# Peptides against a protein of PDB entry 5IXI, part 13

Target 1, 141 residues: chain A of PDB entry 5IXI
Amino acid sequence: TPLLDASSLEYLFAQGQYDLVKCLAPIRDPKTEQDGHDIENECLGMAVLAISHYAMMKKMQLPELPKDISYKRYIPETLNKSIRQRNLLTRMRINNVFKDFLKEFNNKTICDSSVSTHDLKVKYLATLETLTKHYGAEIFE

## One batch from the design tools (peptide; aimed at target 1 E42 L44 G45 V115)

Design b2_p14_1_s3 (made by RFdiffusion4, then SolubleMPNN; from b2_p14_1, 7 letters changed)
Fold by OpenDDE base, seed 5:
Structure b2_p14_1_s3 (fold): chain B 141 residues (1-141), chain A 14 residues (1-14)
Amino acid sequence: as target 1 above (141 residues)
Amino acid sequence: SGLDEFLEKVKHRK
């Protein structure tokens, strides 16, 4: 893949977030039930990356983030609608999984400054390629 | 997980 300068990477990262959430870059169709779960987990991972990037840019630690922080604004709108249709117990489990995921990532990356915002952008875009139907070709061609 | 693999790669670089 071609080397991207900082400005290009910043633009692609921002555009990628917008395209994912607004479903302009639709996520791939699940092949199996387990594949569907994997896709959801990847979307939750994307939310963790986006939130962590935001926190790092604002020089915030996880406990300093707003208490209403959630995956809802950082995942595809279609997936968010799907999750809202599930029963309360399932939604509670998803919320708990996400909170644990975010906490774990924060402990491993943000607290010890092991990961840079640059690294997060690269990981986000790389995951976006595998998660969406055709967006990868546009980024890495 | 893919995230863990990513973290491992980052730790090796730094």
Scores: peptide ipSAE 0.038, ipTM 0.702, DockQ to the pose 0.099
OpenDDE base, seeds 1, 2, 3, 4: peptide ipSAE 0.035, 0.035, 0.034, 0.030; ipTM 0.676, 0.676, 0.673, 0.658

Design b2_p14_1_s4 (made by RFdiffusion4, then SolubleMPNN; from b2_p14_1, 8 letters changed)
Fold by OpenDDE base, seed 4:
Structure b2_p14_1_s4 (fold): chain B 141 residues (1-141), chain A 14 residues (1-14)
Amino acid sequence: as target 1 above (141 residues)
Amino acid sequence: SGLDEFLEKVKNRK
């Protein structure tokens, strides 16, 4: 397991976000229906990590976060399209759960400062490796 | 959740 310096980690984190959203690092195929649900939840979790990191880097407080902040541009485009095709109640549920999750997570990151931007980048990349088919295999080997 | 476990681990290490 190679030790990444700060600059390398920053680069990989930025590139990883781009690759995930643009599906250049495609999500692994679900083995079961439950596995598919777990994958989607992990993608939403990735959005929480990315947004929280963004907020911390911009020195934003919780009240300063946009009211219309969404997971849409922080998850794979294929998943975003899939969610858009679901019924209104399902989409509302996903939105509400995500908002609550983001708020709670930001309380522990931005407010409590128990988690650093470094921690978020590491968690993001580690999750990205498990979530995608072959991305990061050489890095985490 | 996995993120909750992650947060707990980070708190314990720091």
Scores: peptide ipSAE 0.043, ipTM 0.706, DockQ to the pose 0.087
OpenDDE base, seeds 1, 2, 3, 5: peptide ipSAE 0.029, 0.034, 0.042, 0.036; ipTM 0.661, 0.662, 0.687, 0.669

Design b2_p14_2 (made by RFdiffusion4)
Pose (drawn by RFdiffusion4):
Structure b2_p14_2 (pose): chain A 132 residues (1-60, 70-141), chain P 14 residues (1-14)
Amino acid sequence: TPLLDASSLEYLFAQGQYDLVKCLAPIRDPKTEQDGHDIENECLGMAVLAISHYAMMKKMSYKRYIPETLNKSIRQRNLLTRMRINNVFKDFLKEFNNKTICDSSVSTHDLKVKYLATLETLTKHYGAEIFE
Amino acid sequence: SHEFENFKEFISDL
């Protein structure tokens, strides 16, 4: 018997996206520059998941689906790199919706689950309350 | 690319 029902899961998914974007769920610190880039890549993956879920729900830019801090960080880079980030994101999104949804038979449930399960490891102290 | 591989790893458990 699971902890959450569909309603709580949907709400938690929406809250999780809110937390990730508004940085109430701050992304974890990088161990290395490579780890940092990997974290940014996982954020792009999270944006793909959020958009894919939205499109899936209605039966049909990454900027609004990533932490604002990374957005401000990306806005500081040269134009070619930003075009590159856009192209990489588009490729991820296309590949995910064209192949992975079908191949791995990804439902909306699995998607929200992966998203929140990823938040547990992508962000600092998710679901915890720290008092000073 | 490394980014693509990282993405594949990220979504591999779906």

Design b2_p14_2_s1 (made by RFdiffusion4, then SolubleMPNN; from b2_p14_2, 5 letters changed)
Fold by OpenDDE base, seed 1:
Structure b2_p14_2_s1 (fold): chain B 141 residues (1-141), chain A 14 residues (1-14)
Amino acid sequence: as target 1 above (141 residues)
Amino acid sequence: SKSLETFKKFISDL
């Protein structure tokens, strides 16, 4: 496992976000339907990490974020398209749960300084390695 | 649901 300095970590985190969203690092194939749900929820979790990291870097509180903040720009484009095709009630549920959790995460985890931007990047990249088919194989060896 | 719990668990184990 190579040693990563702060600059390298920042670079890999930025590139990882791009690769996940653009599906250049495609998410792994689900083994079961439940596995598919787990993958989807991890993607939503990745969105929380990405948004929170952005807010922390900009020193913005959650109310200062755009009012239409959503997971849509922070998850794989293929998953976003899939979600948009689901029925209204399902989409409402996903939206509400995400918004509520994003608020809770920022209030209880970020605002109390229990998690740093470094922690978020590490968690993001570690998850990216397991969530995608082959990404990070060389980085995490 | 179990699906929702996986999302919460993912975030909580930071």
Scores: peptide ipSAE 0.170, ipTM 0.796, DockQ to the pose 0.533
OpenDDE base, seeds 2, 3, 4, 5: peptide ipSAE 0.149, 0.162, 0.157, 0.165; ipTM 0.784, 0.791, 0.791, 0.794

Design b2_p14_2_s2 (made by RFdiffusion4, then SolubleMPNN; from b2_p14_2, 4 letters changed)
Fold by OpenDDE base, seed 1:
Structure b2_p14_2_s2 (fold): chain B 141 residues (1-141), chain A 14 residues (1-14)
Amino acid sequence: as target 1 above (141 residues)
Amino acid sequence: SREREIFKKFISDL
C-alpha cells in the first residue's frame, strides 16, 4: 500500500470527519452492551482529536475556542441524538468527562509532547477504519 | 470506570 502524502491525508481527514458525523460512514454495530460503551467513548475520542486538530491548525488555545465547544458537532449524528435523549445527570456526566479529557489531552499531549497535526490525522483515520462498518478499508490495504 | 479507562487509553496512545 502506497504511503499517503500530506495532501491526501488532509483530504481524507476532512472527508472522514464529514462522513462520520453525517453517518455516511456508519459506526459498527455493537456486539455487546459494553462494546456499545466502548464505541461511544471512541467516538468522543474522535471528537477530541478533531477539536485538537482544529485548534492546532488555527494556532488557538482551548480558552480561545468558542465557549460552546462540545462533542456535538464532532460525533455521529445518531449518537448525538441518542445522548440528547438521556437524562440530565447522564448528559452532565458526559459533558464533564469530555471537557476533562479535552483539557487533559491539550495539556499533556499537545503542549507537552511532540504530537503533530499529522499524528492526529493518522490516528483519526486509523480509528475511523475500525470504528465504522466498511469505510476506508482500501486506504490501508 | 472501564469506559473512562478505554477513553483514556485511546487518547493517550498518541
Scores: peptide ipSAE 0.164, ipTM 0.799, DockQ to the pose 0.703
OpenDDE base, seeds 2, 3, 4, 5: peptide ipSAE 0.160, 0.065, 0.155, 0.160; ipTM 0.804, 0.751, 0.800, 0.802; seed 3 fails the geometry check

Design b2_p14_2_s3 (made by RFdiffusion4, then SolubleMPNN; from b2_p14_2, 5 letters changed)
Fold by OpenDDE base, seed 5:
Structure b2_p14_2_s3 (fold): chain B 141 residues (1-141), chain A 14 residues (1-14)
Amino acid sequence: as target 1 above (141 residues)
Amino acid sequence: SREREIFKKFISSL
């Protein structure tokens, strides 16, 4: 496994986001219904990381983010399509939970705990390894 | 909610 400098980490983070969203690195198959729900929540968590990283890089605070900020562009396209097929109340619940958590994460974790963009990228890539079928194998070849 | 707890656990591993 190669030692990653800051530039390499930035590249892998960007590529990983693209691969996840475009389903070039497909998420693993759920073992159970609960596992499927956990996978979905992990994807939503990944979206929080990606959005927070973006905000930090742009020196933006949450009130400055677009009011229509959503997970839609930051999760696998297949999952996004699946969510869109669910009933209105379910979609509203997902949207509310995501927005509430995004606020909480940025207020309590990013600001108070001094989490860096480096930390976010590391967590993103580490999760990507476990969440996808074969992406981890490629990263550590 | 259950979803929030999963998110918190995920993020706490940072």
Scores: peptide ipSAE 0.218, ipTM 0.840, DockQ to the pose 0.716
OpenDDE base, seeds 1, 2, 3, 4: peptide ipSAE 0.113, 0.133, 0.124, 0.202; ipTM 0.767, 0.781, 0.777, 0.834

Design b2_p14_2_s4 (made by RFdiffusion4, then SolubleMPNN; from b2_p14_2, 5 letters changed)
Fold by OpenDDE base, seed 1:
Structure b2_p14_2_s4 (fold): chain B 141 residues (1-141), chain A 14 residues (1-14)
Amino acid sequence: as target 1 above (141 residues)
Amino acid sequence: SEEREIFKKFISSL
């Protein structure tokens, strides 16, 4: 496989976010209901990575981000539609867990500089490759 | 929660 320099990594990361959200790289079919739940949680984790990367690149702290920041624009559109159709309690739980984790990740990982923007991009792309059906096969094989 | 634990595992693999 080709070596990924900084410019290539930046490009692939940006394109990967677009492909995931727009479902151009559709998520893989779940093997079980639990697998489906795991896939959903990985997508929400990807949203945390994307938001955190953005904040780091802009040198912004979490409170400086939009007050209504959420996973909605950072997960597959199909998954977002699914979540919006769930009952109020479920949606509240998802929102709370996401916000709590985003805050925790920001405070304990980003602020402590234990993870770099490079690490976030690599993790995002690596997860994207396994999360989707055939995305990035030529790049990561 | 289950979601939180899965998130932790995901992030810990960075």
Scores: peptide ipSAE 0.202, ipTM 0.828, DockQ to the pose 0.645
OpenDDE base, seeds 2, 3, 4, 5: peptide ipSAE 0.143, 0.102, 0.107, 0.108; ipTM 0.776, 0.753, 0.778, 0.761; seeds 2, 3 fail the geometry check

Design b2_p14_3 (made by RFdiffusion4)
Pose (drawn by RFdiffusion4):
Structure b2_p14_3 (pose): chain A 132 residues (1-60, 70-141), chain P 14 residues (1-14)
Amino acid sequence: TPLLDASSLEYLFAQGQYDLVKCLAPIRDPKTEQDGHDIENECLGMAVLAISHYAMMKKMSYKRYIPETLNKSIRQRNLLTRMRINNVFKDFLKEFNNKTICDSSVSTHDLKVKYLATLETLTKHYGAEIFE
Amino acid sequence: SEMEHFHRFISDFE
């Protein structure tokens, strides 16, 4: 018997997206430059998941689906790199919706689950309350 | 490399 029902899961998914974007769920610190880049890539993956879920729900830019801090960081890079980030994101999104949804038979439930399960490891102290 | 990382990231769906 699971802890959450569909309603709580949907609400938690929406709250999780809110936390990720508004940085109430701050992304974990990088161990290395490579780890940092990997974290940014996972953030693009999270944006793909959020957009794919939205499109899936209604039966049909990454900027509004990633932490604002990374957005400000990306806004500081040269234009070619930003075009590059856009192209990589588009490729991820296309590949995911054209192949992975079908191949791995990804439902909306699995998607929200991976999203939140990814929040548990992508962000600092998710679901915990720290008092000073 | 970024596509590879993405596929590793989304591999939990497999």

Design b2_p14_3_s1 (made by RFdiffusion4, then SolubleMPNN; from b2_p14_3, 7 letters changed)
Fold by OpenDDE base, seed 4:
Structure b2_p14_3_s1 (fold): chain B 141 residues (1-141), chain A 14 residues (1-14)
Amino acid sequence: as target 1 above (141 residues)
Amino acid sequence: SAMEQFKKFFSFFD
């Protein structure tokens, strides 16, 4: 695995977000129903990372973010479309799960300043490697 | 649970 300087990490993080959302790096096929659920939750986690990184870069706290903040712009478009087709109760559950994730992460990590933007980028890229089908072969081999 | 999965996912930052 090659060493990444700050500039390279910033670039790869930005590109990785784009690749995930645009499905250029498609998420892996679920092996079971539970695996599919796990994949969706990981995508929500990725959204938390992306939003947290954005907030930190803008020096904003969670309450300063738009009240209607959502995972929608930070998950694969295919998954977003799938969720939109589900019933209201399911969509409400997913939204609540995401908000719980974001709140928990903010309260326990961001507020304590125990996580840096660097850490977020590393976790994001590392997760892309396992979450997607073939991403990172050129980087992590 | 979802929260358990979340905690596992973010244990990276512990």
Scores: peptide ipSAE 0.547, ipTM 0.939, DockQ to the pose 0.673
OpenDDE base, seeds 1, 2, 3, 5: peptide ipSAE 0.545, 0.539, 0.529, 0.543; ipTM 0.938, 0.938, 0.935, 0.938

Design b2_p14_3_s2 (made by RFdiffusion4, then SolubleMPNN; from b2_p14_3, 8 letters changed)
Fold by OpenDDE base, seed 2:
Structure b2_p14_3_s2 (fold): chain B 141 residues (1-141), chain A 14 residues (1-14)
Amino acid sequence: as target 1 above (141 residues)
Amino acid sequence: SAKEQFEKFFSFFK
């Protein structure tokens, strides 16, 4: 991943979030059913990054965030729609996975200040390269 | 598993 100045990174991160959620940077096609699950979990990871970045920028700890915080508006809209169509148990499982991701990330990285907003932006953008079909080609290729 | 994928995904920050 190339080194970017702070202003460029901030812009790209904001644009990347928009592109992912609005499916302007569509997620890659799954090669297998398991690959599809991996892609979805990676999207949940992206939601954790986005939420954590928001919390850090607002100087908020995880317990201060709304208790009903969700991945829904931080993942591709197509995926969100797909999840809504799944059965209750599946939706509950996905929500639990997300909550676990968020909690673990907060406990092991955010609370001890080992992760900066800069790190989150870098990871987010780097993941877009592999998660989506063609995003970041001009930056990382 | 999701747990393993989480560990892999966030290993960047370890």
Scores: peptide ipSAE 0.500, ipTM 0.925, DockQ to the pose 0.644
OpenDDE base, seeds 1, 3, 4, 5: peptide ipSAE 0.492, 0.496, 0.492, 0.498; ipTM 0.924, 0.924, 0.924, 0.925

Design b2_p14_3_s3 (made by RFdiffusion4, then SolubleMPNN; from b2_p14_3, 7 letters changed)
Fold by OpenDDE base, seed 2:
Structure b2_p14_3_s3 (fold): chain B 141 residues (1-141), chain A 14 residues (1-14)
Amino acid sequence: as target 1 above (141 residues)
Amino acid sequence: SDMEQFKKFFSVFD
């Protein structure tokens, strides 16, 4: 990936979040049912990155974040709508998976300050390149 | 598993 200055990276990260959530950068089509599941988990991972970045920017830890913190506003709206239509057990499972991801990432990385906001932005944008259909072609190709 | 996929996804930070 090309080297970007801090201001450019900040802009691209913010725009990337918007594009993913608003489905302006649509997620890639799943090749199989398992691939679809993998894509959803990557979206949950993207939510972890976004929330972690937010927390770090606000100098907050997970216990200081809103009690109702969720992946819902940090994943593609189409996926969020899809999940809401699934049965209770599935929704509970997804929520638990996300919370486990967030907790694990926070405990092992954020709390120790081993990862910077810069690192999170880079990972987020790099993931957009593979998670979505054509995002970042003009930047990363 | 989900956690295995998570670990792979975030391995860049290890």
Scores: peptide ipSAE 0.583, ipTM 0.942, DockQ to the pose 0.650
OpenDDE base, seeds 1, 3, 4, 5: peptide ipSAE 0.579, 0.574, 0.579, 0.577; ipTM 0.941, 0.940, 0.941, 0.940

Design b2_p14_3_s4 (made by RFdiffusion4, then SolubleMPNN; from b2_p14_3, 7 letters changed)
Fold by OpenDDE base, seed 3:
Structure b2_p14_3_s4 (fold): chain B 141 residues (1-141), chain A 14 residues (1-14)
Amino acid sequence: as target 1 above (141 residues)
Amino acid sequence: SDRERFKKFFSFFE
């Protein structure tokens, strides 16, 4: 894989977020029901990365973020629609687990400066390559 | 579990 400079990485990270959310880079088809759950959690993880990156860039801690922070704008729209169709208890569980993990990630990984914005971008793009059907073909070809 | 899957995802940073 060719070396990416900081500007290129920033561009690809921004474009990758857009492509994932808008389903221009569609997520891969699940091989099993368990695989489907794994894919969903990877998408939620991608939301954590995106939100954490945003917070770090803005020099904000999680308590300073809007109280209504959610995964909804940071996951594939198709998945968001699917989650919205689930029952209230399921949606509450997903919301709570996501918020708890976001907080944990911030406290244990971000706040101690063990992870940089660069690391987040690299992880995000690397995950896109495996999570989606054909993302990165232009870059990794 | 969700927690297990999240840990797997973020093991990259460990």
Scores: peptide ipSAE 0.214, ipTM 0.836, DockQ to the pose 0.602
OpenDDE base, seeds 1, 2, 4, 5: peptide ipSAE 0.214, 0.212, 0.138, 0.131; ipTM 0.837, 0.836, 0.770, 0.775

Design b2_p14_4 (made by RFdiffusion4)
Pose (drawn by RFdiffusion4):
Structure b2_p14_4 (pose): chain A 132 residues (1-60, 70-141), chain P 14 residues (1-14)
Amino acid sequence: TPLLDASSLEYLFAQGQYDLVKCLAPIRDPKTEQDGHDIENECLGMAVLAISHYAMMKKMSYKRYIPETLNKSIRQRNLLTRMRINNVFKDFLKEFNNKTICDSSVSTHDLKVKYLATLETLTKHYGAEIFE
Amino acid sequence: SDDDYRKKWLATFK
């Protein structure tokens, strides 16, 4: 018997997206430059998940689906790199919706689950309350 | 690097 029902899961998914974007769920610190880049890539993956879920739900830019801090960080890079980030994101999104959804038979439930499960490891102290 | 990461990330759904 699971902890959450569909309603709580949908709400938690929406709250999780809110936390990730508004940085109430701050992304974890990088161990290395490479780890940092990997974290940014995972953020692009999270944006793909959020958009894919939205499109799936209604039976049909990454900027509004990533932490604002990474957005401000990306906005500081040269234009070619930003075009590059856009292309990489588009490729992710296309490859995910054209192949992975079908191949791995990904439902909306699995998607929200992966999203939140990813929040548990992508961000600092998710679900915890720290008092000073 | 992005391409390798994409492959790893997509593998998480298998």

Design b2_p14_4_s1 (made by RFdiffusion4, then SolubleMPNN; from b2_p14_4, 7 letters changed)
Fold by OpenDDE base, seed 4:
Structure b2_p14_4_s1 (fold): chain B 141 residues (1-141), chain A 14 residues (1-14)
Amino acid sequence: as target 1 above (141 residues)
Amino acid sequence: SDEEQKKKFLSTFY
């Protein structure tokens, strides 16, 4: 992986978020049902990273974020549509998993460690590479 | 499990 300066990293992070949500960088095809579940959880993780980055950039704590905060704007639109078609119990589970994930990340990673916005961008882009089909081939190879 | 996946996902930061 080539060395990226701060400006390049900022650009790629912003573009990567857009590409993931808009499905311009489509997520990889699941090999099994379990793989599909794993992919969804990775997407929820991406949402946690994106939200945490936003909060840190705005110097906001989690309690200061809107109470109706959701993963919906931070995951692939296709996945969001798929989730909306699922039954209530499943959607409740996903919401709970996400909220617990976000809270845990804030408490154990943001508050208890020196994780920076730089670290979040790097993790986001690295995960994006593995999560999507062909994204980043020009820069990650 | 979901918890195991979260831990794996966050392992880079630990």
Scores: peptide ipSAE 0.137, ipTM 0.774, DockQ to the pose 0.607
OpenDDE base, seeds 1, 2, 3, 5: peptide ipSAE 0.109, 0.134, 0.113, 0.112; ipTM 0.756, 0.772, 0.758, 0.757

Design b2_p14_4_s2 (made by RFdiffusion4, then SolubleMPNN; from b2_p14_4, 6 letters changed)
Fold by OpenDDE base, seed 2:
Structure b2_p14_4_s2 (fold): chain B 141 residues (1-141), chain A 14 residues (1-14)
Amino acid sequence: as target 1 above (141 residues)
Amino acid sequence: SDEELKKKWLSTFY
C-alpha cells in the first residue's frame, strides 16, 4: 500500500465514503451466496469505521453520540435497500449486532484512544479496495 | 459469522 500524506489520505477517505455510499464505486459481484454475505458484513464494518471516525473528529464521547445511530447512510444505497426488504428478525439482528459492534469498537477508539483517525482511514481505504470492482485498483494499482 | 467479523475487524487495531 502506498504511503500517503495526511491531506491526501483525508481526501481519499472522504471521497471513498461518498463513492461507496452513492454506488459510484460499486461493490464487486458476489461469487457465491456466502460471498455476498461477507461483502455485506464488510460494508457494515466500514460503517463502524466511518461513524467512529466522525465521532472522533467531532470530539464526541460515547454518551454524546446519537441514540439512534444507524448504518443506513454509511453503506451502499443498494445494500441499504436490500436490507430494508428483508424480514423483521433479520433487520433486528443486523441492527443489534451493528450497535454492539459500534459500542465495542468505540471503546478502543474514542474512549481509550488506542486507534487514531489515521488508522481508521487507512483501514477504510484498504477495505474499499477489496470490496469494489475498480475503485481500489484506481487507488492502489 | 457476526462474531468472526468482529474479531477480524478488532484484531486489525489491537
Scores: peptide ipSAE 0.184, ipTM 0.764, DockQ to the pose 0.544
OpenDDE base, seeds 1, 3, 4, 5: peptide ipSAE 0.173, 0.113, 0.146, 0.150; ipTM 0.752, 0.702, 0.731, 0.733

Design b2_p14_4_s3 (made by RFdiffusion4, then SolubleMPNN; from b2_p14_4, 7 letters changed)
Fold by OpenDDE base, seed 1:
Structure b2_p14_4_s3 (fold): chain B 141 residues (1-141), chain A 14 residues (1-14)
Amino acid sequence: as target 1 above (141 residues)
Amino acid sequence: SAEEQKKKWLSTFY
């Protein structure tokens, strides 16, 4: 937000990632089955943001990213455990969609640099507000 | 859907 300076934004972004993954900022309860799918997809999107931000900060190129890059460390642990229990075909689909999403997103970040690290932080925190039960209120209140 | 979500996220930065 315009009220947050660079240092504050960096802190909140780092803390938000930790809180999301460790479920210290638990994701909201789904209202419907479709809402549950939307929440999962948003979490996977958050993983793409986190990975892309990391790569940009390290000035990495796409080929320099690990070939086995995964969402596993960048989504809520509860969701990660849930995905691991799903059947092979479902897990393969999720992996493929995620990798494609990451590739497409990185074209706008790492490759073209049309999206800045600042933009990623703002989007991450804004999404975190919508995903979590109460954490977002603390950030933007 | 996952594709709709992907498009939504990409369009955020257009």
Scores: peptide ipSAE 0.227, ipTM 0.813, DockQ to the pose 0.583
OpenDDE base, seeds 2, 3, 4, 5: peptide ipSAE 0.225, 0.223, 0.225, 0.224; ipTM 0.813, 0.810, 0.809, 0.808

Design b2_p14_4_s4 (made by RFdiffusion4, then SolubleMPNN; from b2_p14_4, 7 letters changed)
Fold by OpenDDE base, seed 2:
Structure b2_p14_4_s4 (fold): chain B 141 residues (1-141), chain A 14 residues (1-14)
Amino acid sequence: as target 1 above (141 residues)
Amino acid sequence: SDEELKKKWLSQFY
């Protein structure tokens, strides 16, 4: 992995978010049902990273985040559509798990600043590489 | 599992 300066990292992070959500960088096809669940979980994790990064950049504290914040705008649109088609109990579980994860993660980012925005961008892009079919080839090859 | 997910992602920064 090549060394990226701050400006390059910021650009790639922003573009990567857009490409993931808009499915311009489509997520890889699951090899098994379990693989599909893993992909979904990774996408939800990336949503936490994206939201936390946004909050940190805006100098927002945890109580200042909207209570109805959701993963919907931070995951692939195809996955969002899939989740919306699932039963109510499943959707409730996903929402609750996500909110709890976001809260816990923000304790280590927004609250105590043990994680930097730089760290979030690096993790996001690294995960994006593993999740997508061909995205990042020109960057990492 | 949900707990495994949290552990995996949080451990990245610990």
Scores: peptide ipSAE 0.223, ipTM 0.801, DockQ to the pose 0.552
OpenDDE base, seeds 1, 3, 4, 5: peptide ipSAE 0.220, 0.220, 0.220, 0.220; ipTM 0.800, 0.800, 0.800, 0.800

Design b2_p14_5 (made by RFdiffusion4)
Pose (drawn by RFdiffusion4):
Structure b2_p14_5 (pose): chain A 132 residues (1-60, 70-141), chain P 14 residues (1-14)
Amino acid sequence: TPLLDASSLEYLFAQGQYDLVKCLAPIRDPKTEQDGHDIENECLGMAVLAISHYAMMKKMSYKRYIPETLNKSIRQRNLLTRMRINNVFKDFLKEFNNKTICDSSVSTHDLKVKYLATLETLTKHYGAEIFE
Amino acid sequence: SSEMEHFHEFISDF
């Protein structure tokens, strides 16, 4: 018997997206520059998941689906790099919706679950309360 | 590319 029902899961998914974007769920610190880039890439993956879920729900830009801090960080880079980020994101989104949804038979439930399960590891102290 | 590889790893647990 699981802890959450569909309603709580949908609400938690929406809250999780809110937390990730507004940085109430701050992304974990990088161990290395490579780890940092990997974290940014996972954020693009999270944006793909959020957009794919939205499109899936209604039966049908990454900027509004990633932490604002990374957004401000990306906004500081040269234009070619930003075009590159856009192209990489588009490729991820296309590949995911064209192949992975079908191949791995990804439902909306699995998607929300991976999203939140990824929040547990992508962000600092998710679900915890720290008092000073 | 490395980004695609990392993305496929990221989504492989589906």

